# Peptides against a protein of PDB entry 3V4L, part 88

Target 1, 386 residues: chain A of PDB entry 3V4L
Amino acid sequence: GQPLAKDKVALLIGNMSYWEHPKLKAPLVDVYELTNLLRQLDFKVVSLLDLTEYEMCNAVDEFLLLLDKGVYGLLYYAGHGYENFGNSFMVPVDAPNPYRSENCLCVQNILKLMQEKETGLNVFLLDMCRKRNDYDDTIPILDALKVTANIVFGYATCQGAEAFEIQHSGLANGIFMKFLKDRLLEDKKITVLLDEVAEDMGKCHLTKGRQALEIRSSLSEKRALTDPVQGAPCSAEALVRNLQWAKAHELPESMCLKFQCGVHIQLGFAAEFSNVMIIYTSIVHKPPEIIMCDAYVTDFPLDLDIDPKHANKGTPEETGSYLVSKDLPKHCLYTRLSSLQKLKEHLIFTVCLSYQYSGLEDTVEEKQEVNVGKPLIAKLDMHRGL

## One batch from the design tools (peptide; aimed at target 1 H80 A163)

Design b2_p29_1_s1 (made by RFdiffusion4, then SolubleMPNN; from b2_p29_1, 10 letters changed)
Fold by OpenDDE base, seed 4:
Structure b2_p29_1_s1 (fold): chain B 386 residues (1-386), chain A 29 residues (1-29)
Amino acid sequence: as target 1 above (386 residues)
Amino acid sequence: MTELVSMNGVSEDTEENREKLEERKKEEE
């Protein structure tokens, strides 16, 4: 029979906005595209952009809480990274320059922890460079991995080589994701699927002799990403896992705000990633005596580090949201909250209506405070350890 | 034009990076 997954869980991390390192672009698109594909494969996907070391550790810990016996675990990482002594290190956005192993997350340590969960499949997709970091002289003492025969590594590049992104017209894709996305939905053993991706990459003249997919696997069973999830949650633990994931993906409900002047505003929310939300406002009703009115969002929690210059844009693209813009309502003002993992409290903000009456030169303002609770990833309380 | 950009984040072997590494190593000792 086709293997069954007890559940399927994916953590996708895309680091691009490094503090002390060159900024990347591909992780944005690659995490988004992979998220959508894995959702079509019935994965519970947590997608996170631009994580600090602490935030990455917490994201991995939360991911490990979603793992259990027979669960398929997939970790995708796109960002800076290195490989020392066969250990892969993911570089957080706050990593110092130069960084060392103590500033980074070791993938093999995560694998060990996944093996302790008795997972049905462990897939690592690592879209990072695999050059040696000569500034890191630390030899990690890794505990011996268990012989679980359920491990697959897809490295975007060979050992000691670089991974590349394709920059085109302001958007970028990783070379790995460009080819992976075309095959990811195929009902094939994951190693066979990755071998076909490797062949497709090998046909690309741009990457020939620069980047090649490396597959490392110990997979004794015919496991595929298409393997169906076992229907009934057989355990209280599976129900808890489903609830935890659902909480991390719950958007605030759209609101209709009514102002004293008789203007009605639609306030809406869209998820770009588990830690990235778009807020949009639109005027849905305006009295005829009001000639102009705009609905601005302001007074965000300081933890979100929202620059007002980047808020209340006339297009999603002006916020840096290029991916979800097609699914958003038109003719709104848009604000992108890109760091929801930093939110310790409820998301409280002000909707400010600025309007003008016909025949009055002065603008009038009305304000309404909105509490939307903890949106998306902010429900996981990734900060509870402080 | 399709540009391939390296995702290499390995710190360049600069004197500044060597000095920073030596400073951190001294703070950790």
Scores: peptide ipSAE 0.303, ipTM 0.699, DockQ to the pose 0.846
OpenDDE base, seeds 1, 2, 3, 5: peptide ipSAE 0.293, 0.291, 0.296, 0.294; ipTM 0.696, 0.691, 0.698, 0.687; seed 3 fails the geometry check

Design b2_p29_1_s2 (made by RFdiffusion4, then SolubleMPNN; from b2_p29_1, 11 letters changed)
Fold by OpenDDE base, seed 1:
Structure b2_p29_1_s2 (fold): chain B 386 residues (1-386), chain A 29 residues (1-29)
Amino acid sequence: as target 1 above (386 residues)
Amino acid sequence: MTKLVSMNGVSEDTEENREKLEKLKKLKE
């Protein structure tokens, strides 16, 4: 019969905003597009941008809690990385310069932990450079991997080579994701799908002799990303997993705030990623005696590191949100919360209404505090180890 | 114009990093 997945879970990490290293651009688009495609494939997707070492460890731990016997696990990473002695290292955004294995996440260690979960399929898609890091001389002592015959690696580049992004006048994919996205929905064995992606990449004159897809596989079965999820959750663990994932993707409900002056504001929320939320405010009612009014958000938790200069923008794009702007209401003020993983407490903030009456020169200000609980990934309490 | 940009998957070759690398090599001798 067709292979069935007990469930399908994906962790997608895109690191771009490095502290001590060159900033990247492609991971934003790549994680977003891959998230949407994997959701169409009935994957439970956690999508995270710009993680520290500690946050990456916690994201992997939470991902491993979603894995169980016969579950398909997919890890995608886009960012800086290196390969020493056949071990792949993902570089966190807080990694020092130079970085070492002690500052990075070893993919083969994650694979070991996935094998302990008796997963049905383990897919790694590594959109990173695979050059040797000569500043890291550590030989990882890896325990012997189990012979599970269910492992697939898709490397964006060959051993010792670089991965590239395409810079155009706008947002663009990395080279790997550019070709992967066109085939990802095909009902093919994952190794056959990746081989076709490799052929498509091989036709690209831009990357010829610079980047080539490498496939490593022990996959003995005809497993595809299109394989259907086995029906209703048949175990308590599967139910808990589904509930945990659902909690990590729950947005705050839209609110209507009423001010004493008679102005009504709609406060809305949109997810860009599991750790990135857009807040938007709109004036839905204004008394005619009020000539001007603006509704802005302020007083965010310090853990979110929200610069007021980047808050309350007239467009989503001015916040750095280019991907979800089409799905957002127009004529709002927009604020992008890009680090929801850092939120230890409830998201409490102030909505300020500044307004002017006809014939009065003085501006009046009214404030309301809003508590939206823990949005999205903040519900997983990824910080419980601190 | 399409520009390829490397994802720069290796630590930056700075003078400080070269000095750190030389110190590491000497600690192994």
Scores: peptide ipSAE 0.293, ipTM 0.671, DockQ to the pose 0.546
OpenDDE base, seeds 2, 3, 4, 5: peptide ipSAE 0.284, 0.288, 0.243, 0.268; ipTM 0.662, 0.643, 0.591, 0.678; seeds 3, 5 fail the geometry check

Design b2_p29_1_s3 (made by RFdiffusion4, then SolubleMPNN; from b2_p29_1, 15 letters changed)
Fold by OpenDDE base, seed 5:
Structure b2_p29_1_s3 (fold): chain B 386 residues (1-386), chain A 29 residues (1-29)
Amino acid sequence: as target 1 above (386 residues)
Amino acid sequence: MTELVSMDGTSADTEENRKKLEELEKKKK
């Protein structure tokens, strides 16, 4: 019969805004495009940008809680990385220079933990360099992996090689994602799909002799990313998994704020990623006696590290949001919250209305506090150590 | 123009990193 997944879960991490290392660009677009494709494949997707070591560990731990017997697990990582002694290390944004294994997440340790869950398929898509880090002399003592026939690695590059971004007109894509996205929806065994992606990359003149896809697989069964989710009555575990996913993707409801002057503001929310939200404000009603009127958001929780200079922009693009701008209302002020994983409390902020009456030179301000609870990934409380 | 940019984070051409590398190379000998 056709293989069935008990469920499908994906964690996508894109690290770009490194503190002590060169900044990347491709992970933004690559995580976004892959998120949209995996959602079309009925994956429960958590998409996270710019994680610290601690935040990456917690994201992986939460991902592992969603894994169980016969579940399909997919981990995608785009960022800095290295490979020492056949072990792949993902580099967090707060990693020191030089970074070592103690500052990084070992993919083979994650694989061990996934094998303990008896998953139906384990897919690792690693869009990172595989050069040796000579600043790390540690040989990780990995416990013996279980002999399982359900593991697939797609490495964006071969052992000892670099991965590259294609930068064009201010946007960038990883070379791997550029070819993967064109085939990801195909109803093929995942190793056959990746082999076709490898052939497409091999025809690219830009990558020839610089980057080549490596596929490492123990997959003995015909498993595909298109395999249907088993429609059996929700086990307690399936219900928990659905609830955890729903919590991580719950946006605040749009609100209509009414000020004493009679101005009405629409406050709206959009998800760019599981840890990135756009807030937008628009004036929906203005009394005729008010000649000028602006509504801006302020007084965010200190944990979010929001610079007021980057808030309340006239376009989504001025916030650094290039991907969801087409789906946002026009003629708003936009604020991008890029670190929702840091939020320890409810998202409380102020909407400030600045306005002027006809025939008065002075501006008047009215303020309204808004509590939207814990949006998106902030519901998982990833900052709480277990 | 399409540009290829390496995703390599190990190119820390700092004098401190060079010294650390030299120390590690001495331990491997």
Scores: peptide ipSAE 0.376, ipTM 0.721, DockQ to the pose 0.449
OpenDDE base, seeds 1, 2, 3, 4: peptide ipSAE 0.284, 0.234, 0.374, 0.376; ipTM 0.653, 0.602, 0.703, 0.717

Design b2_p29_1_s4 (made by RFdiffusion4, then SolubleMPNN; from b2_p29_1, 17 letters changed)
Fold by OpenDDE base, seed 1:
Structure b2_p29_1_s4 (fold): chain B 386 residues (1-386), chain A 29 residues (1-29)
Amino acid sequence: as target 1 above (386 residues)
Amino acid sequence: MTELVSMDGTSADTEENRKRLAERRRLKE
């Protein structure tokens, strides 16, 4: 019969905004495009940008809680990385310069933990460099991996080589994702699909002799990313998993705020990633006696590190949100919350209305506090270990 | 123009990369 997945879960991490390393651009688009494709494949996708070491560990732990016997697990990483002694290391955004294995997440350790969950398929898509890090002489003592015959690695590049991004018109895509996205929805064994991606990449004149896809697999079964999810959740654990995932993707409801002056504001929310939300405000009613009126958001929790200079923009693009701008209402003020994983408390902020009456020179302000609870990934309390 | 940019972070932060990072920080202030 066709292989069935008990469930399908993906963790996508894109690290770009390094503190002590060169900033990347490709992970933004690549994580977004891959998220949308994997959702079409009925994956439960957690998509996270710009994680610290601690946040990456917690994201992996939460991902492992979603894994169980016969579940398909997919880990995608785009960012800085290295490979020492056949061990792949993902570099967090807060990693020191130089980084070492003690500051990084070892993919083979994650694989070991996935094997303990008796997963149906383990897919690693590593869009990072595989150069040796000469500043790290540590040989990880890895426990012997189990013979599970269900492992697939897609490396964006060869051992000891670099991965590249293509920059065009201010946007960038990873070379790997550029070719992967065109084939990801194909009903093929995952190793066959990746081999076709490798051929497509090999035909590209830009990457020829610079980057080539490497496939490492022990996959003995004909498993595909298109394999259907087995019907109703058969276990209490599957129900809990579904509820946890749903909580991590729940947006606040849109609100209509009414001010004493008779102005009505629509407050809306949109998800860009599991840890990135856009807040938007629009004036939906204004009395005719009010000549000027602006509604801005302020007083965010300090843990979110929101610079007021980057808040309340006239376009989503001015916030750094280029991907979801088409799905947002027009003629709003937009604020991008890019670090929802840092939120320990409820998201409480102020909506401030500034307005002027006809024939009065003085600007009037009204303020309303808004509590939207814990949005998106903030519901998982990834910080409970501190 | 299409440009290929390396995703390599292992290149020792050359005095030039530190200057580029510092200039990019100053352009955000």
Scores: peptide ipSAE 0.419, ipTM 0.758, DockQ to the pose 0.295
OpenDDE base, seeds 2, 3, 4, 5: peptide ipSAE 0.405, 0.405, 0.401, 0.401; ipTM 0.747, 0.748, 0.745, 0.740; seed 3 fails the geometry check

Design b2_p29_2 (made by RFdiffusion4)
Pose (drawn by RFdiffusion4):
Structure b2_p29_2 (pose): chain A 386 residues (1-386), chain P 29 residues (1-29)
Amino acid sequence: as target 1 above (386 residues)
Amino acid sequence: SVSSSTTKEPIPGEENAFLVSRGVHFEEV
């Protein structure tokens, strides 16, 4: 009568800043939007931006670890894609020009690993181009798929076609997400809902005859992204899964820093993606003997490769964050730490204080080191092992 | 040498707006 979900887990990857290929813009916005919608459908969501080949592989391994028998698994990719010999490929940011299947992730490979885990539902939303990479000589000769009648594909475009994004100078949106976001919360069967999305997508003027949604499905059960999760977890296996999920979305505590000169610096942290964290520095208290002072953040782990133009900015938007000043506490210095999947080490940076005393010209520098551990996805240890 | 590009078109009636493919096109130089 009623189909049930043991759990609902999603992996969303949005690649924009390609090294050898045109940079995209809508992936960040689309990924942010799909996480919020999928969380309303009670999904364990992993949101990641600008992953290399190696980094992409680890995200799949962490996602597979969160899938068991009866778990609804969902994969959303927005970035560069190509389709050769019946296989779909997602292109990582580190991809060379020209690139091959070896440089890329085959979706079919990911699907087989999910079937090995006995998942109740396999949903793939590929928001990418589907043309031939004429430079790809290798044909993977992949093993046949087990007939499981739970595979669902939401291709943003058809084979040999292109998926489009509207790069309006402001926000920038993807076409698949423009029509998906208004319909995703419906209690329809996943295949029916995706078809209703394909109808509204045909009413699109910007893309007519160049991009159409393609649905491929084996699903023989009235399963939906709104189906309920098996109430009380109470199983030991179910508990290990909730811990593994909470292990990735841990944020440092908003700490207060006391300085030898009697100055207080409030240090706040905000989550944007599992890969993205925002730090803000507010000067909470200073003694009367000091009037001039500015707090600035430096000495980040070189693995993160933090550009100076994205740090110590008056507002969060100036750092490139999707989060806005109404979401983040007002008046601090905001700094954006993207690329946490690059952190093998523990997070250590210095909160540097440049200040001046009453009646003196000289400028005094008080540096204090801060260790915030492994925030968010850095806690998963994706680089662990030999 | 090989270069890469993407389909990019201005949107009529809108300033600094483009319809952009998430595809990669290759040209031999």

Design b2_p29_2_s1 (made by RFdiffusion4, then SolubleMPNN; from b2_p29_2, 9 letters changed)
Fold by OpenDDE base, seed 1:
Structure b2_p29_2_s1 (fold): chain B 386 residues (1-386), chain A 29 residues (1-29)
Amino acid sequence: as target 1 above (386 residues)
Amino acid sequence: SISSSTTREPIPGEENTYLVSMGVNYTEN
């Protein structure tokens, strides 16, 4: 019969906004596109951008809590990386210059932990460079992996090589994701699918002789990303996993705020990623005596590091949100919260209404505090270890 | 000091299109 997954869980990490390293662009689009594809494949997807070392460790730990016997686990990483002695290291955004193994996440350590969960399939998609880091002479003594015969690595590039992105008009796609996305929904054994992606990448004249997909697999069974999930949650662990995933994707409900002047504001929320939310405000009712009226958001928790200069934009794109803008209402002010993993408390902020009456020169302000609880990934308390 | 860089190459025939390495190159200054 067709193999069944007990469940399907994916963690997607895209690191772009490095503190001490060159900024990337492709991880934004690549994580988003892959998230949408994996959702069509019935994966529970956690998508995270721009994680520190600590945040990456916690994201991996939370991901591992979602894994269990017969669950399909997929880890995707796009960002800076390196490979020393056959060990792959994912580089956090806060990594020092130069970074070392002590500042990075070892993929083989994550694999070991996934094997302890008795997963049905372990897929690693590593959209990073595999050059040696000559500033890291550490030879990690890794414990011997179990023979689980359920492991697949898709490396965006071969050993010692670079991975590339194509930047066009402010957006970018990774070369790997460019070809992977066209095949990811195919009902094929994952190693066969990746082999076809490798052939497609091999036709790319831009990266020929510079980047080549490498597949490393011990997969003895015909497992596919299309394999159906077992129907009803059959265990308490499956229910917990479903609840935990649901918490990480719960948006605040849209609110209608009523001000004393009679102005009504719609406050809405949209998820771009599990740790990235767009807040939008619109004037839905204005008394005729009010000639000018603006509604902006302010007083965000300090943990979110929101620069007011980047808040309350006339377009989603001006916030750095290029992906969800089609699904957002028009004629709003938009604010992008890109670090929801840092939120320790409830998301409390102020909606400020600035308005002017006909025949008065003075601007009037009214304020309302809004508490939306912990949105999205902030419900997982990724900080509980400090 | 150690500086980090990446390679950025214009793609011939495509306006405002670049091939960018996702790799870090370290240089000692």
Scores: peptide ipSAE 0.538, ipTM 0.937, DockQ to the pose 0.855
OpenDDE base, seeds 2, 3, 4, 5: peptide ipSAE 0.533, 0.536, 0.528, 0.523; ipTM 0.936, 0.937, 0.936, 0.935

Design b2_p29_2_s2 (made by RFdiffusion4, then SolubleMPNN; from b2_p29_2, 9 letters changed)
Fold by OpenDDE base, seed 3:
Structure b2_p29_2_s2 (fold): chain B 386 residues (1-386), chain A 29 residues (1-29)
Amino acid sequence: as target 1 above (386 residues)
Amino acid sequence: EIKSSTTVEPIPGEENTYLVSMGVHYTEV
């Protein structure tokens, strides 16, 4: 019969906004495109941008809690990375200059923990450089891996080589994701699919002789990303997993705010990633005596590090939200919250209505406080321990 | 001082298009 997954879970991490290192751009689009494809494949996807070391550790721990016997686990990482002694290191955004193994996440340590969960399939897609870091002299002492015959690594590049992105007009895609996305939905054994991606990448004139996909596999069974999930959750663990995932993807409900002047505002929310949310405001009713009217959001929690200069934009694109702009209502003011993992409390903010009456020169303001609870990933309390 | 940098190469024949390395190299400055 066709192999069945007990469930399918993916963690996608895209690090771009490094503090001490050159910024990347491809992880934004690549995590988003891969998220949409994996969702079409019935994966439970957690997608996270710009994580610190601590936040990456917590994201991996939460991902490991979603894994169980016969579950398909997929880890994707796009960002800076290196390989020392056959160990792959993912670089957090807060990594020092130079970074070392003590500042980074070792993929082989994550694999060890995934093997303890008795997963049905372990897929690692590593869109990072594999050059040696000469400033890291640490020899990792890794425990012996179990022989589980269910591991697949897709490396965007070969050992000692670079992975590349193509940047054009402010957008970027990774070379690996460019070819992976065209085949990811194919009903093929995952190693066969990756071999075809490797052949397609091998035709790319831009990276010929500089980047080549490497596949490392112990997968003895015919397993595909298209393998159907086993039906109704048969276990208490499957129910808990579904509830945990649902909590991490719960958006605040849209609100209708009514002001004393008779203006009505629609407040709406959209998820770009599990840790990135767009807030939008629109005027849905305005008395005829009010000539000008705008609804601004302000007074956000300080832990979100929101620059007011990037809030309340006339377009999603002006907030840095290029991906979900087509799915958003038009003629709003838009604000992008990009660090929801940092939220310790409830998301409380102020909606400020600024308006002008016909025949008055002075602008009038009315304010309402809004509490939307913990949105998206903020429900997992990834900061438990700071 | 150690500076982190990445390889950036313009793509010939395409305006405002660059090949960028998803990794760093360190140089002493």
Scores: peptide ipSAE 0.510, ipTM 0.933, DockQ to the pose 0.894
OpenDDE base, seeds 1, 2, 4, 5: peptide ipSAE 0.505, 0.502, 0.492, 0.498; ipTM 0.925, 0.925, 0.920, 0.922

Design b2_p29_2_s3 (made by RFdiffusion4, then SolubleMPNN; from b2_p29_2, 12 letters changed)
Fold by OpenDDE base, seed 1:
Structure b2_p29_2_s3 (fold): chain B 386 residues (1-386), chain A 29 residues (1-29)
Amino acid sequence: as target 1 above (386 residues)
Amino acid sequence: EITSSRTVEPVPGEENTYLVSMGVNYTEV
């Protein structure tokens, strides 16, 4: 019969906005596209952009808490990375220049921890460079891996090689994701699927002789990403996993704010990623005596590091949100909260209505405080260790 | 000083299209 997954859990990390290193672009689109595909495959997908070392460690720890016997675990990483002595290192956005192993997450350490969970399948998709870091002389002494026969690595590139992104008109896709996405939904053994992706990538003239997919597998069973999840959550752990997942994806409810002047504002929320939310405001009712009015959001928690210059934009795209704009209402003001993992408290902010009456030159302001609790990933308290 | 860079190459025959390395190249200055 077809293998069953007890559950399917994915952690997708896309690091782009490096502090001390060149910024990437592909991880934005690649994490988003992969998230949507894995959701169609009944994966529970945590998608995170621009994580610090501490935040990456916590994301991995929370991911490992969702793993259990027979669960399929998938880790995707897109960002800067390197490979020393056969160990793959994912580079956090706060990594110093030069970065070293002590500043990075070792994938083989994560694999060890996944093996302790008795997972049904461990898939690593590493969309990063595999060049040696000559500034890291550390030889990690890793514990011997267990023989679990359930491991698959898809490396975007060969050992010692670079991975590339194609940038066009301000957007970018990773070469690996460009080919992976076309096959990811196929009901094939994951190693067969990746081999077909490797053949497709091998036809790409742009990366010929520069990037090639490497598959490393111990997978002895015919397991696919399409394998059905076991229907009823029969264990307490499965219920906890479902609850944690639901919490990490719960958006604030849309609100209708009423101001004293008689203006009504719709406040809405959209998830771009597990740690990225768009807030949008629209005027839904305006008295005829008010000629102009705008609804701004302000006074965000300092932990979110929201620059007011990037808030309250006339388009989602002006906030850096290119992916969910089609699903958003038009004619709003948009604000992108890109670091919800940093939120320690409730998301409290101010809605400021600025308006003018017919025949008055002076602008009038009214303010309302809004508390939306902890949105999305902020419910997981990724900071509990500080 | 160690500077970090990446390789950027224009794609031949494609307007406004670039092949960009996801790697870091360190250079001592």
Scores: peptide ipSAE 0.512, ipTM 0.928, DockQ to the pose 0.847
OpenDDE base, seeds 2, 3, 4, 5: peptide ipSAE 0.476, 0.499, 0.465, 0.482; ipTM 0.911, 0.923, 0.907, 0.913

Design b2_p29_2_s4 (made by RFdiffusion4, then SolubleMPNN; from b2_p29_2, 10 letters changed)
Fold by OpenDDE base, seed 1:
Structure b2_p29_2_s4 (fold): chain B 386 residues (1-386), chain A 29 residues (1-29)
Amino acid sequence: as target 1 above (386 residues)
Amino acid sequence: KITSSTTREPIPGKENTYLVSMGVHYTEV
């Protein structure tokens, strides 16, 4: 019969905003596009941008908690990377210059841990360079992998080569994702799908002779990303997994704030990623005696590192949110919270209404504190252990 | 001093379009 997945879980990490290294752009779009495709494939997707070493470790640990016997696990990474001695290293955004293996996540270590979960399929999609890092002389002694016959690596490039992104007008796509996305929904064995992606990428004149998809597989079964999830969760572990995933994707409810002056504000929330949320405010009622009014959000938790210069923008795009803007209401002020994994406490912030009465020169302010609890990934306490 | 850089190449015939490597190389300065 067709193979069944007990469940399907994906962790997508896109690192762009490196502290000590050149910034990338493609991981933003590539993680978003892949998230939407994997959701259509009934994957439970955790999508995370711009993780530190510690946050990446915790994201992997939380991902491993979602894995169990017969579950399909997919790890996607887009960012800086390297390969030493056949070990693939994902580079966190806080990685020092130069970075070493001790500052990076080894994919083969993650694979070992996934094998202990008796997963039905392990897929790694690594959109990073595979050049040697000559500043890392560490030879990792990895434990021997089990013979599970369920492993697939899709490397965006061959060993010792670069993977590339195309940057244009503020947007970017990885070369790998550009071709992968067109085939990802095909009902084919994952290795066959990736082979077709390799052929398509091989026609790309921009990267010909510089980047080539490499497939490494031990997959003995005809497993596809399209394989149906086994019916209703029958185990306590499956229920826990569903609850854990649901917690990581719970948005705050939209709120209607009423000010003493009679102005009503709609406060809304949208998820861009599991760790990225847009807050938006709109004036939904204004007394006629008030000629002008604006609703600003301020006083965010310090853990979020919100620059006020990037808050309360007239468009989502001015916040750096280019992907969800079509799904947002118009004529709001928008604020992007891009680091929800850092939030240790409840998201408490102030809504400040600034307004002017007809015939008065002075602006009046009213403030309301808002507590929305822990939004999205902040419910997983990915900072536990600091 | 070690400096990190990435390959950044303009794409011929496409204005403001660049091919950028998803990995760094280090140079001593």
Scores: peptide ipSAE 0.548, ipTM 0.944, DockQ to the pose 0.898
OpenDDE base, seeds 2, 3, 4, 5: peptide ipSAE 0.542, 0.547, 0.541, 0.541; ipTM 0.942, 0.943, 0.943, 0.942

